# Peptides against a protein of PDB entry 5ZKO: the designs that were tried, part 83

Target 1, 44 residues: chain A of PDB entry 5ZKO
Amino acid sequence: SASNPRKFSEKIALQKQRQAEETAAFEEVMMDIGSTRLQAQKLR

## One batch from the design tools (peptide; made by RFdiffusion4, then SolubleMPNN)

Design b2_p26_6_s2
Fold by OpenDDE base, seed 1:
Structure b2_p26_6_s2 (fold): chain B 44 residues (1-44), chain C 44 residues (1-44), chain A 26 residues (1-26)
Amino acid sequence: as target 1 above (44 residues)
Amino acid sequence: as target 1 above (44 residues)
Amino acid sequence: EEKKLREEEKLKQMEAEQAARTEALA
């Protein structure tokens, strides 16, 4: 059965969700790295 | 030189920009596929 | 330090995955 506009919309929505999840993971990693660096600076 | 919060913020912003560009490209591809299918349906 | 290194590697993997997706759509 041919993919319909609803299926395309769903696929786009899923892709956007994935990108949002990856962004959140990226932000978390960057925050953790930043926090670690801040702690290291305080110990000097 | 240690990365500072500004550098982290810039890196996150650039990552978000890339994700937005990828989303736009994905949407374009999906629209093209959808249009092609719609045309094929009209020709039947 | 070990946690930081692991997180940096994870970041690199995510960046590579995004680059691959961009290439696939280009």
Scores: peptide ipSAE 0.224, ipTM 0.673, DockQ to the pose 0.022; fails the geometry check
Fold by OpenDDE base, seed 5:
Structure b2_p26_6_s2 (fold): chain B 44 residues (1-44), chain C 44 residues (1-44), chain A 26 residues (1-26)
Amino acid sequence: as target 1 above (44 residues)
Amino acid sequence: as target 1 above (44 residues)
Amino acid sequence: EEKKLREEEKLKQMEAEQAARTEALA
C-alpha cells in the first residue's frame, strides 16, 4: 500500500488540531481555577 | 495562596512547549516512515 | 473547593495524556 503522503499530511493536521483543542481546554481549566480562587478571596 | 497569574502563564507556556515538541517528534516519525518507503520503492 | 479539586485532577489527566503521547512518539 503506497504510503500516500496525503495520509501523512492529514495525520499531522489532525494531531495539530488535537493539540490546539487540548491547549484551549487547559487554558479553560486554569481560568476556572483562577476564577474560583478570586471568588474565595472576595468572600474572605 | 494568591493564584499568581504569572504561575498560570508559566504553566500554559510549558504546556505549549510540550505540544510543540510532540508535534516535532510526530513529524519526524512521519518523515522517517515516508523516507523508508521511498527508499524501498527505489530498490524495486 | 470540590470544583477546584476536580479541575486540578482534570489538568493532571491532560498533562499525563500529553506525556504519554510524547513517549509514544519517542
Scores: peptide ipSAE 0.227, ipTM 0.673, DockQ to the pose 0.022; fails the geometry check
Fold by OpenDDE base, seed 4:
Structure b2_p26_6_s2 (fold): chain B 44 residues (1-44), chain C 44 residues (1-44), chain A 26 residues (1-26)
Amino acid sequence: as target 1 above (44 residues)
Amino acid sequence: as target 1 above (44 residues)
Amino acid sequence: EEKKLREEEKLKQMEAEQAARTEALA
């Protein structure tokens, strides 16, 4: 059925978006850690 | 403070776990799509 | 420097654990 490829592509696109959001969240965590470490180094 | 590195590592670990779960979910989606396509090919 | 080495080792252990979890889930 021609509609299945579109639904599959939507499912893949949504999953790729979730992966990108998780990557962005990881980068944010790493940035926050880096900033906190830099601040701690300045205070020492 | 020695406790901050531990908390940071926990935060990283949790985020890495989430990334792994998203990867597994993506593989599941791709497998389901592949299985569905194979079934559709057998019916044609 | 010792603190950096310990953090790198911990990160490496976490990556190994993540890889194992991924393998178990997929």
Scores: peptide ipSAE 0.216, ipTM 0.665, DockQ to the pose 0.037
Fold by OpenDDE base, seed 2:
Structure b2_p26_6_s2 (fold): chain B 44 residues (1-44), chain C 44 residues (1-44), chain A 26 residues (1-26)
Amino acid sequence: as target 1 above (44 residues)
Amino acid sequence: as target 1 above (44 residues)
Amino acid sequence: EEKKLREEEKLKQMEAEQAARTEALA
């Protein structure tokens, strides 16, 4: 039915949002690990 | 250990690649549905 | 170390979630 493209467009939009959220979460993890490592070096 | 940041960076790189592949797959699906709909209109 | 382990688990969960989405499209 003609509704499929709109449903797919919504699915793409939701997927792109999730991808952005996951990227941000990974970058946050890397920042946290980097900061922890820097702190550990300062404590040596 | 000092290897953790590199491992995390690798995970981020792989995740970004996966995200790009998923985006491309969704866009391909939308293109296929769009073309199918256009063909269906021509057959009417 | 506990914080690092939690971050690794979080990364693993996000990776698994993305893999499941990719599989659903294949």
Scores: peptide ipSAE 0.229, ipTM 0.680, DockQ to the pose 0.023; fails the geometry check

Design b2_p26_6_s3
Fold by OpenDDE base, seed 2:
Structure b2_p26_6_s3 (fold): chain B 44 residues (1-44), chain C 44 residues (1-44), chain A 26 residues (1-26)
Amino acid sequence: as target 1 above (44 residues)
Amino acid sequence: as target 1 above (44 residues)
Amino acid sequence: EKEKLREEERLKQLEAEQAAREAAER
């Protein structure tokens, strides 16, 4: 079935959004790790 | 609660996996667009 | 970054192709 070009732009936009959400989730995890390490160092 | 370093490494690994899956899905969409364009050109 | 730029350019080409189709349908 002919993939509607409107659907391609929409598919790419949705995929970019998902990729951004996954990047944000990764950054959050890295911040939590950094904060936990800093707290553990302060408790030593 | 002391964030178990094992849990951090696991979180990072899971997040990297998700990011790779999202990248693969994006590449698939781009391949489909390229293929559809090529098909449309062949039909002209 | 170079991959993002190529992707954005390709998105822009698709948007331009859509705009051209919408203009041709008028």
Scores: peptide ipSAE 0.169, ipTM 0.667, DockQ to the pose 0.047
Fold by OpenDDE base, seed 4:
Structure b2_p26_6_s3 (fold): chain B 44 residues (1-44), chain C 44 residues (1-44), chain A 26 residues (1-26)
Amino acid sequence: as target 1 above (44 residues)
Amino acid sequence: as target 1 above (44 residues)
Amino acid sequence: EKEKLREEERLKQLEAEQAAREAAER
């Protein structure tokens, strides 16, 4: 099969996008935990 | 619901698993590119 | 290791507080 460098670059770009989305989702989970901590501290 | 972890520890664990799976998928993409490049070099 | 353990304990406390709020709303 002809190695299409453009298609490889697209595959890499797509995979890097998925990794960035998973990182953002992790940061959102951490922000949710941080917000819960702040609320818990305000109730003490 | 099993699709939406209520516990923060479960959310974090699931998110860390997803990040590891996305890293493995990236390494697989890089291996495929490397293999294709090696095959193309053998045909020259 | 000690930092991970402290973070896990803190997460368990937050989960217990969430469960207590959910129980108080019933």
Scores: peptide ipSAE 0.110, ipTM 0.611, DockQ to the pose 0.028
Fold by OpenDDE base, seed 3:
Structure b2_p26_6_s3 (fold): chain B 44 residues (1-44), chain C 44 residues (1-44), chain A 26 residues (1-26)
Amino acid sequence: as target 1 above (44 residues)
Amino acid sequence: as target 1 above (44 residues)
Amino acid sequence: EKEKLREEERLKQLEAEQAAREAAER
């Protein structure tokens, strides 16, 4: 089955989207840690 | 509920693993494109 | 990579600090 070039372009686009979503999830975790640190500082 | 910092370290480790897996999946797609291109050149 | 490693090390320090606080509250 000739892999339609459109299918590869679509696969690449989807893969780039997934990479961006994983980056955003990492940034969210970092933000949550920052919030926890700020809360801990207020309790001191 | 105090977010145990261990949970954040674990979340980061998991997120890094996911990012690496997504990179590998992208490289696989690129390899498949390269293989398909080479095959198409042999048919010319 | 280098920035992410520094972030992970910072997180490990925060983990140690919070674990020390949790241990002091018991």
Scores: peptide ipSAE 0.153, ipTM 0.647, DockQ to the pose 0.035
Fold by OpenDDE base, seed 1:
Formats: C-alpha cells, sequence, structure tokens
Structure b2_p26_6_s3 (fold): chain B 44 residues (1-44), chain C 44 residues (1-44), chain A 26 residues (1-26)
C-alpha cells in the first residue's frame, strides 16, 4: 500500500515529488518523439 | 518498428491525463490542509 | 480579525475545490 504520510508536510513533499516525476516522464515522451522524427528525417 | 503516430498521440494523451490527475491530487491535498486549518481556527 | 481570516481561508478552500474539479474534468 502506498505510504500514506499522516503529516501534511510529508503529503505535500510526496505530491511535489510525483508532479516532478510526471513532468520528467512527459519530457522523456517528447524526447522519444523528437528522436523518432530526427531518425526518420535522416533515413530520407 | 515505426512508432505509429497514433501511439505517440496515445502516449501524449496518457501522460497529459497523468499530469492532470497529479495536479488534482495536489489541489485536493491543499484543500484538505485548508479545511483542517479552517476547522482548527473555528474550534479556537 | 478572526472573521476575516476565516473568510479568507474559506475562499481559498473554495478556489482549491474549483481548481481540483477543473483539473479532474480535463
Amino acid sequence: as target 1 above (44 residues)
Amino acid sequence: as target 1 above (44 residues)
Amino acid sequence: EKEKLREEERLKQLEAEQAAREAAER
């Protein structure tokens, strides 16, 4: 079960971490798309 | 395998959904803190 | 002063609730 921090400060810190991880995952998806486009352009 | 543009659009849509869910969860945490503070102030 | 602070905290809670709904609808 996901650690349920009882303290609000811990809840905020955990949520800020999740938001940062989701932002990083979005940037990774965008880099993957960019790399695929660049590769497709090099093969033409 | 040529990553079908549909797969990229699906990856982007899924990641946007996750970001929105994480934002909503953060706003819920902030609302819970605000509610708790308001309740504590009413009891004082 | 205590009443104004309670009203400000209530307003902030309503704004957070509205923002959370708008985020869940996206």
Scores: peptide ipSAE 0.140, ipTM 0.687, DockQ to the pose 0.016

Design b2_p26_7_s1 (from b2_p26_7, 18 letters changed)
Fold by OpenDDE base, seed 1:
Structure b2_p26_7_s1 (fold): chain B 44 residues (1-44), chain C 44 residues (1-44), chain A 26 residues (1-26)
Amino acid sequence: as target 1 above (44 residues)
Amino acid sequence: as target 1 above (44 residues)
Amino acid sequence: DEKIKAKYAKQKEAEERRREEERARR
């Protein structure tokens, strides 16, 4: 099947969307860790 | 510019690798949150 | 924390823009 460059560009765009969602979720989780670690330190 | 399908496939592969790395890092961070939250609960 | 929050906000905006571009292409 002739790999249509347009289909590859669409796949890259979709993959970049998923990556941004994963990165956003990762950063939210990193904030939660920071908060939770700070809370744990206050309980010690 | 003739968008070389090979260059698009390489970009997709690299993007998939980065996504997998981000997912693995996210999972590690989720484990750290779980551990830290459990520790904070034990200190209460 | 502020730097992570700013990045998170920027990623959310970039995600929303990509959803809008996908929707405009259908």
Scores: peptide ipSAE 0.233, ipTM 0.596, DockQ to the pose 0.033
Fold by OpenDDE base, seed 2:
Structure b2_p26_7_s1 (fold): chain B 44 residues (1-44), chain C 44 residues (1-44), chain A 26 residues (1-26)
Amino acid sequence: as target 1 above (44 residues)
Amino acid sequence: as target 1 above (44 residues)
Amino acid sequence: DEKIKAKYAKQKEAEERRREEERARR
């Protein structure tokens, strides 16, 4: 079935949301690593 | 808890895998859209 | 760290906007 052009726009929007959530989760992990490294340096 | 540097590497690797899977799913959606647009152009 | 935090905040705002747009379409 020719998925209505509206359904393609919705699929693209949903996929862009997932990619933004995944990138946010990656940046959170990187921030936690940076914070932990800074704390470890202060103990040294 | 200072997640062991080993656990950070594992978290980064898992996150990179999820980002690659989400990118592949996006490329599949874009290919399906491209194919459907090409079919619609052939019918005009 | 500030540049990562600013990107994270901007992505969270973009995510919230998309969730609100999805809810407004139901």
Scores: peptide ipSAE 0.246, ipTM 0.671, DockQ to the pose 0.023
Fold by OpenDDE base, seed 5:
Structure b2_p26_7_s1 (fold): chain B 44 residues (1-44), chain C 44 residues (1-44), chain A 26 residues (1-26)
Amino acid sequence: as target 1 above (44 residues)
Amino acid sequence: as target 1 above (44 residues)
Amino acid sequence: DEKIKAKYAKQKEAEERRREEERARR
């Protein structure tokens, strides 16, 4: 099938977007853990 | 909020799984592009 | 912490731009 090179570039762009969103969500979880750890240290 | 350390570890594990699934889907797209390129070369 | 916050803010801005560019191409 003549899978239009434009459709592959669109699939790659969409996949790179999802990977960036997943990385952002991971960094958000890590910040929440870091903030919780700092709050627990302030209460000691 | 006493976000139980077990809930953070579960969030991290789930996020790592999603990142691995997104990486596998990206590799599949890249293989499809590679196979299409090889088929186009065989038809020349 | 500040370096992670700055990276997150920059990724969020890049994601927002991609969503705006996708909307502008439709």
Scores: peptide ipSAE 0.231, ipTM 0.663, DockQ to the pose 0.020
Fold by OpenDDE base, seed 3:
Structure b2_p26_7_s1 (fold): chain B 44 residues (1-44), chain C 44 residues (1-44), chain A 26 residues (1-26)
Amino acid sequence: as target 1 above (44 residues)
Amino acid sequence: as target 1 above (44 residues)
Amino acid sequence: DEKIKAKYAKQKEAEERRREEERARR
């Protein structure tokens, strides 16, 4: 189905949202790793 | 729960896979836009 | 790293705003 140009802009907007959520989840994982390393250093 | 270093590498690997899938979905959307524009030019 | 924490907070706020905009469009 020929997605109207309006549907392309909507698809791009949804994809940019999903990529931003994925980047946030990646940064959360990296913060969890960083906090765990910092806690392990405080226990020495 | 202190995710073991082995679980951190697994979390990073899963996140990289998800980001690659999201990039592929973005490229597919961009190809659909490109093909639609090319078809519209051939009709002109 | 305070820069990562600040970026994460900004991304969470941007994600929450986009979820609210998506709910307002339904």
Scores: peptide ipSAE 0.231, ipTM 0.663, DockQ to the pose 0.024

Design b2_p26_7_s2 (from b2_p26_7, 17 letters changed)
Fold by OpenDDE base, seed 5:
Structure b2_p26_7_s2 (fold): chain B 44 residues (1-44), chain C 44 residues (1-44), chain A 26 residues (1-26)
Amino acid sequence: as target 1 above (44 residues)
Amino acid sequence: as target 1 above (44 residues)
Amino acid sequence: SSEIEAKYAAQEEAEKKKAEKEKKEK
């Protein structure tokens, strides 16, 4: 079927949302690692 | 519980894999748009 | 502490972009 440009724009928007969510999840994991390291330093 | 560094490394590896998959999906959508444009040019 | 705060701020900006896109879908 003829690719409706509106459908492509929607697919791109959804994909960009997923990428932002995955980036946020990665940053959360990295923050948790940092927090754990800080806690370990406080216990020394 | 004490964050096991091994568990963090595993979480980071899985997250990097998801980010790569999402990037590939984005590139696929962009390629489909490019292909559709090329087809439209051939029909002119 | 500054690195953790920077990571939190980056996550907040990513969630803002998510929320903006979700709002635009309506």
Scores: peptide ipSAE 0.081, ipTM 0.628, DockQ to the pose 0.021
Fold by OpenDDE base, seed 1:
Structure b2_p26_7_s2 (fold): chain B 44 residues (1-44), chain C 44 residues (1-44), chain A 26 residues (1-26)
Amino acid sequence: as target 1 above (44 residues)
Amino acid sequence: as target 1 above (44 residues)
Amino acid sequence: SSEIEAKYAAQEEAEKKKAEKEKKEK
């Protein structure tokens, strides 16, 4: 069945949401690394 | 249990993998849209 | 510190983009 164009737009939106979530999770990891580096520098 | 990658390098690698998987899923959605459009054009 | 602040800002923008897409799905 021709999936309603609305369904494709919803699929695209969902995929873009997931990509944004994974980007945010990656940024969180990068912040944790940065925080750890800063803490290590303060203890040095 | 959420895989606790002990190393930041492993955390980064995991996040890069997730981003690649979500990109592949997005590309699949875009291919489905393209296929549907092509099919609609053939039936017209 | 500036690099960490930039990372916080980037994460906040990504979360905002997520929330905006969730609102469009309703």
Scores: peptide ipSAE 0.079, ipTM 0.629, DockQ to the pose 0.019
Fold by OpenDDE base, seed 3:
Structure b2_p26_7_s2 (fold): chain B 44 residues (1-44), chain C 44 residues (1-44), chain A 26 residues (1-26)
Amino acid sequence: as target 1 above (44 residues)
Amino acid sequence: as target 1 above (44 residues)
Amino acid sequence: SSEIEAKYAAQEEAEKKKAEKEKKEK
């Protein structure tokens, strides 16, 4: 079940966690792009 | 099925969308807190 | 690349903040 936090403090904490996860996922995508570019440069 | 975008541009666009959605969800939580405080103040 | 290392460190910090919040909820 999607945990529905009752307290506003819990809701804010959950949103801050989700924001950190989305930031990490964005950084992962950027690292994948960087790694692909580096590999392409090494093969030239 | 979770859409797995093939292009990096599509991956970046999807992550930007998710970040905007998480920001909107955080703003919604903050508005709910603000509304609750305003209601409590009106009842005093 | 110093830029890739900086991005990796930032991701690791974000994951640590996630894990700390998950531990606080238990």
Scores: peptide ipSAE 0.079, ipTM 0.620, DockQ to the pose 0.027
Fold by OpenDDE base, seed 4:
Structure b2_p26_7_s2 (fold): chain B 44 residues (1-44), chain C 44 residues (1-44), chain A 26 residues (1-26)
Amino acid sequence: as target 1 above (44 residues)
Amino acid sequence: as target 1 above (44 residues)
Amino acid sequence: SSEIEAKYAAQEEAEKKKAEKEKKEK
């Protein structure tokens, strides 16, 4: 089966996109935790 | 709404798992590319 | 959380450095 270089580039691009999306989701979770900590500090 | 620390820890754990899975998938794609290059060299 | 944040910041900096290197190679 002919190695379709375009398909590899597409696979890499898709994986990089997924990694960036998972990274952004992780950052959002960390921001939520930070916000909760800040709120807890304001309530103390 | 009470910040449920258990829910945050669970969210972080799930995000870390997803990141590890996406990293493994990326490594697999890179191995496939490497294998294809090696095969192309053997056929030349 | 500080250790996770530190590892994450290090990964982000490494990725940014890799992207900058790729941008410089173009």
Scores: peptide ipSAE 0.083, ipTM 0.604, DockQ to the pose 0.019

Design b2_p26_7_s4 (from b2_p26_7, 14 letters changed)
Fold by OpenDDE base, seed 4:
Structure b2_p26_7_s4 (fold): chain B 44 residues (1-44), chain C 44 residues (1-44), chain A 26 residues (1-26)
Amino acid sequence: as target 1 above (44 residues)
Amino acid sequence: as target 1 above (44 residues)
Amino acid sequence: SSKIEEKYAKEEEKEKKKEEEEKEKE
């Protein structure tokens, strides 16, 4: 059945938002790793 | 506080998995849009 | 359908703006 273009746009928007949120969470984790590594290097 | 490197590796793995799952969900939605478009074109 | 593409592009622009706003808040 022909899906409503509005429903597709909404689905795409929601998926893009989720991808952005997951990317941000990944970046946060990577920053935490980087900061921890830097702290460990300063303590040596 | 120094986060355990093992915990970081696990967090990174989980985030990569989530990103892959969200990408797959996006691809599915895009395929649905493409299929609907193709069906609509065939009906014209 | 041109309407699907137009609506998609409009939502894409909104989501990019939202992602930028979310990154600015962090």
Scores: peptide ipSAE 0.114, ipTM 0.610, DockQ to the pose 0.022
Fold by OpenDDE base, seed 2:
Structure b2_p26_7_s4 (fold): chain B 44 residues (1-44), chain C 44 residues (1-44), chain A 26 residues (1-26)
Amino acid sequence: as target 1 above (44 residues)
Amino acid sequence: as target 1 above (44 residues)
Amino acid sequence: SSKIEEKYAKEEEKEKKKEEEEKEKE
């Protein structure tokens, strides 16, 4: 369906927000893993 | 309920999948915009 | 006009291939 160009800027903005949120969630997961590794190294 | 991945490797894999899905959704939005522009140009 | 249409068709094919590759990893 030809979604009106008037909504495309909003669609892009919302999609960019979701991508940023997913990136932040990935960074959080990686930080959790990093913290766990540091704890394991500290216990050795 | 968000099934908590048992292992960090599973968490990373799931998060990579989400990022790729979000990228695909962004590409779809951009394609819709492009297609709409092409249709508008073709009608001129 | 045909060249731009071909470019979008190629991007659509790439998107489908990515989505299929992700479904195969689920």
Scores: peptide ipSAE 0.079, ipTM 0.614, DockQ to the pose 0.024
Fold by OpenDDE base, seed 3:
Structure b2_p26_7_s4 (fold): chain B 44 residues (1-44), chain C 44 residues (1-44), chain A 26 residues (1-26)
Amino acid sequence: as target 1 above (44 residues)
Amino acid sequence: as target 1 above (44 residues)
Amino acid sequence: SSKIEEKYAKEEEKEKKKEEEEKEKE
């Protein structure tokens, strides 16, 4: 049976969303590190 | 308090691991699509 | 750190543009 291409497109879209969420979480961690470094520089 | 740089390096490493796992899951979905297309071509 | 932030900002702008283009095609 022709696997409904709509189901695969939905799986790809959901996987892209997860990748974007993981990227955003990585950016948040990097921002926290950047802010901590900036604060440490300001306190020197 | 100097946020322990060891804790940030660990957070970055864990986040990179999650990104790699999400990439592997995306590649698996793409392989399933490729295999389904190949099977559909073989059944024609 | 600035080069990573610039790469991510460029990917985010491309993804927003794709999402807007996908919404405009419906």
Scores: peptide ipSAE 0.089, ipTM 0.609, DockQ to the pose 0.029
Fold by OpenDDE base, seed 1:
Structure b2_p26_7_s4 (fold): chain B 44 residues (1-44), chain C 44 residues (1-44), chain A 26 residues (1-26)
Amino acid sequence: as target 1 above (44 residues)
Amino acid sequence: as target 1 above (44 residues)
Amino acid sequence: SSKIEEKYAKEEEKEKKKEEEEKEKE
């Protein structure tokens, strides 16, 4: 039915948002690792 | 706990798992769209 | 398209494999 395409488009949009959020969370974790390493080097 | 990894390696592993889950969920939605379109074409 | 569905099925299988591999590393 014509209602299914709209529901699927909404599902895809929501899924793309989740993927972007997960990518941002990964980048944050990587920045935390980098910052921690830099701080540890400065304290030596 | 798995919700608060103490090691960065564990944080990275958990984040990769989440990214894989989100990608798999996107692909599942796309397969559902494909299957629905094919069924609609066969019923015409 | 059946070809698109097949591509997504193959990619889904790869992502499931990555998920299981990361679960084993934790």
Scores: peptide ipSAE 0.127, ipTM 0.644, DockQ to the pose 0.037

Design b2_p26_8_s1 (from b2_p26_8, 18 letters changed)
Fold by OpenDDE base, seed 4:
Structure b2_p26_8_s1 (fold): chain B 44 residues (1-44), chain C 44 residues (1-44), chain A 26 residues (1-26)
Amino acid sequence: as target 1 above (44 residues)
Amino acid sequence: as target 1 above (44 residues)
Amino acid sequence: DKENALLKQRYEKEKELEELKKKLEE
C-alpha cells in the first residue's frame, strides 16, 4: 500500500537510477555529436 | 552511419522525451510521499 | 537544457556549412 516508507524509498531509488541512466544515454549522444563536430572542423 | 545529423536530432528528441517521462513519474511519486506525510501528520 | 540546445544548434549549423561546401565543390 501507498503508506510503506520502504516502498517509497525503493520507488525513489529506482526513479533516480532511471534518471541517471537516461542522463548517461543523453551525454553519450551529445559526446557523439561533439566528436562528429570536432572531426568536421578538422576536415575543414 | 553515426554521421547522420538527423539521427542525432532524433536520438536527442527521444532522450528528452524519456527524461520528461521519468521526471513526471518522479514528481508523481514525490506527490504521493507528500500526501502520505501530510496524512500521517494529521493522525498525530 | 539551454546548453544542450546550443550544442545541437551549433552542430546543425556546422553540418549545414559542410553540406554547402560539398555542393560548391561539385
Scores: peptide ipSAE 0.068, ipTM 0.468, DockQ to the pose 0.020
Fold by OpenDDE base, seed 1:
Structure b2_p26_8_s1 (fold): chain B 44 residues (1-44), chain C 44 residues (1-44), chain A 26 residues (1-26)
Amino acid sequence: as target 1 above (44 residues)
Amino acid sequence: as target 1 above (44 residues)
Amino acid sequence: DKENALLKQRYEKEKELEELKKKLEE
């Protein structure tokens, strides 16, 4: 059964966790883009 | 390793999905607050 | 964070008021 956080504080805590995970994933993607751009620049 | 454009597009798609899931979770929390608020208002 | 904190405070206050009203009905 999907964890149903009853308490508002738990819902907010989960939301903050999701935001942190999203930020981390975005940073990972940006690092990959950066590495690709750097490689492309070296080939020019 | 050369970033496969397909893999990059998949990473962006996954990031967009995560953002949508985060938004949905936030909206759920806001709906819960709204329902409680409406109920509290009816009791006043 | 400040917005979420304010929303939490309002929610908690509304819940407290709801509980108090329930007690007054007993």
Scores: peptide ipSAE 0.062, ipTM 0.446, DockQ to the pose 0.020
Fold by OpenDDE base, seed 2:
Structure b2_p26_8_s1 (fold): chain B 44 residues (1-44), chain C 44 residues (1-44), chain A 26 residues (1-26)
Amino acid sequence: as target 1 above (44 residues)
Amino acid sequence: as target 1 above (44 residues)
Amino acid sequence: DKENALLKQRYEKEKELEELKKKLEE
């Protein structure tokens, strides 16, 4: 089917948004792990 | 198993690199589609 | 003809985009 240019640009925008969300989720997990590790080190 | 912080940070870095590469690939394809469409319009 | 070739090229690039999209969903 004839790809609508608008639909493709929208798809790119949505994929970039998902990538940003995935990155944010990874960074959040890393921060949580880091904070937990810091707390564990303080208890040792 | 105790997640090695270094291993997690490395995974984040690799994931970010992958995301950047995938983004670049999307942008390249979009540019190619745009150029092809422009050429097709000139032939009509 | 040249128009048909360009339309086919666009189709292949659109297909490539769809495959890249699937790769991001993994």
Scores: peptide ipSAE 0.116, ipTM 0.534, DockQ to the pose 0.052; fails the geometry check
Fold by OpenDDE base, seed 3:
Structure b2_p26_8_s1 (fold): chain B 44 residues (1-44), chain C 44 residues (1-44), chain A 26 residues (1-26)
Amino acid sequence: as target 1 above (44 residues)
Amino acid sequence: as target 1 above (44 residues)
Amino acid sequence: DKENALLKQRYEKEKELEELKKKLEE
């Protein structure tokens, strides 16, 4: 455990960035699912 | 070479796992902040 | 995050509807 408040703030900022990156990656996967379904519908 | 999930459901499951890990890391940092503040208050 | 939760919910509902349609074709 860190004791320095500045280090805590840096850890929080880094964690928020990681969460945003994971959210963006999830949205990309969901767009891929949507596009695949649309393509499958056009081929019917 | 990095292995990619074959199924969209596997991609979703992997993303859920990553997001849970990131949430746990965030909670750990927040607990460290809380404990440090409590310790500082006891020493005052 | 609410947006992520809604995207997950949509995925699960679309999967549920697809499985239900398969059952109705039997």
Scores: peptide ipSAE 0.064, ipTM 0.493, DockQ to the pose 0.020; fails the geometry check

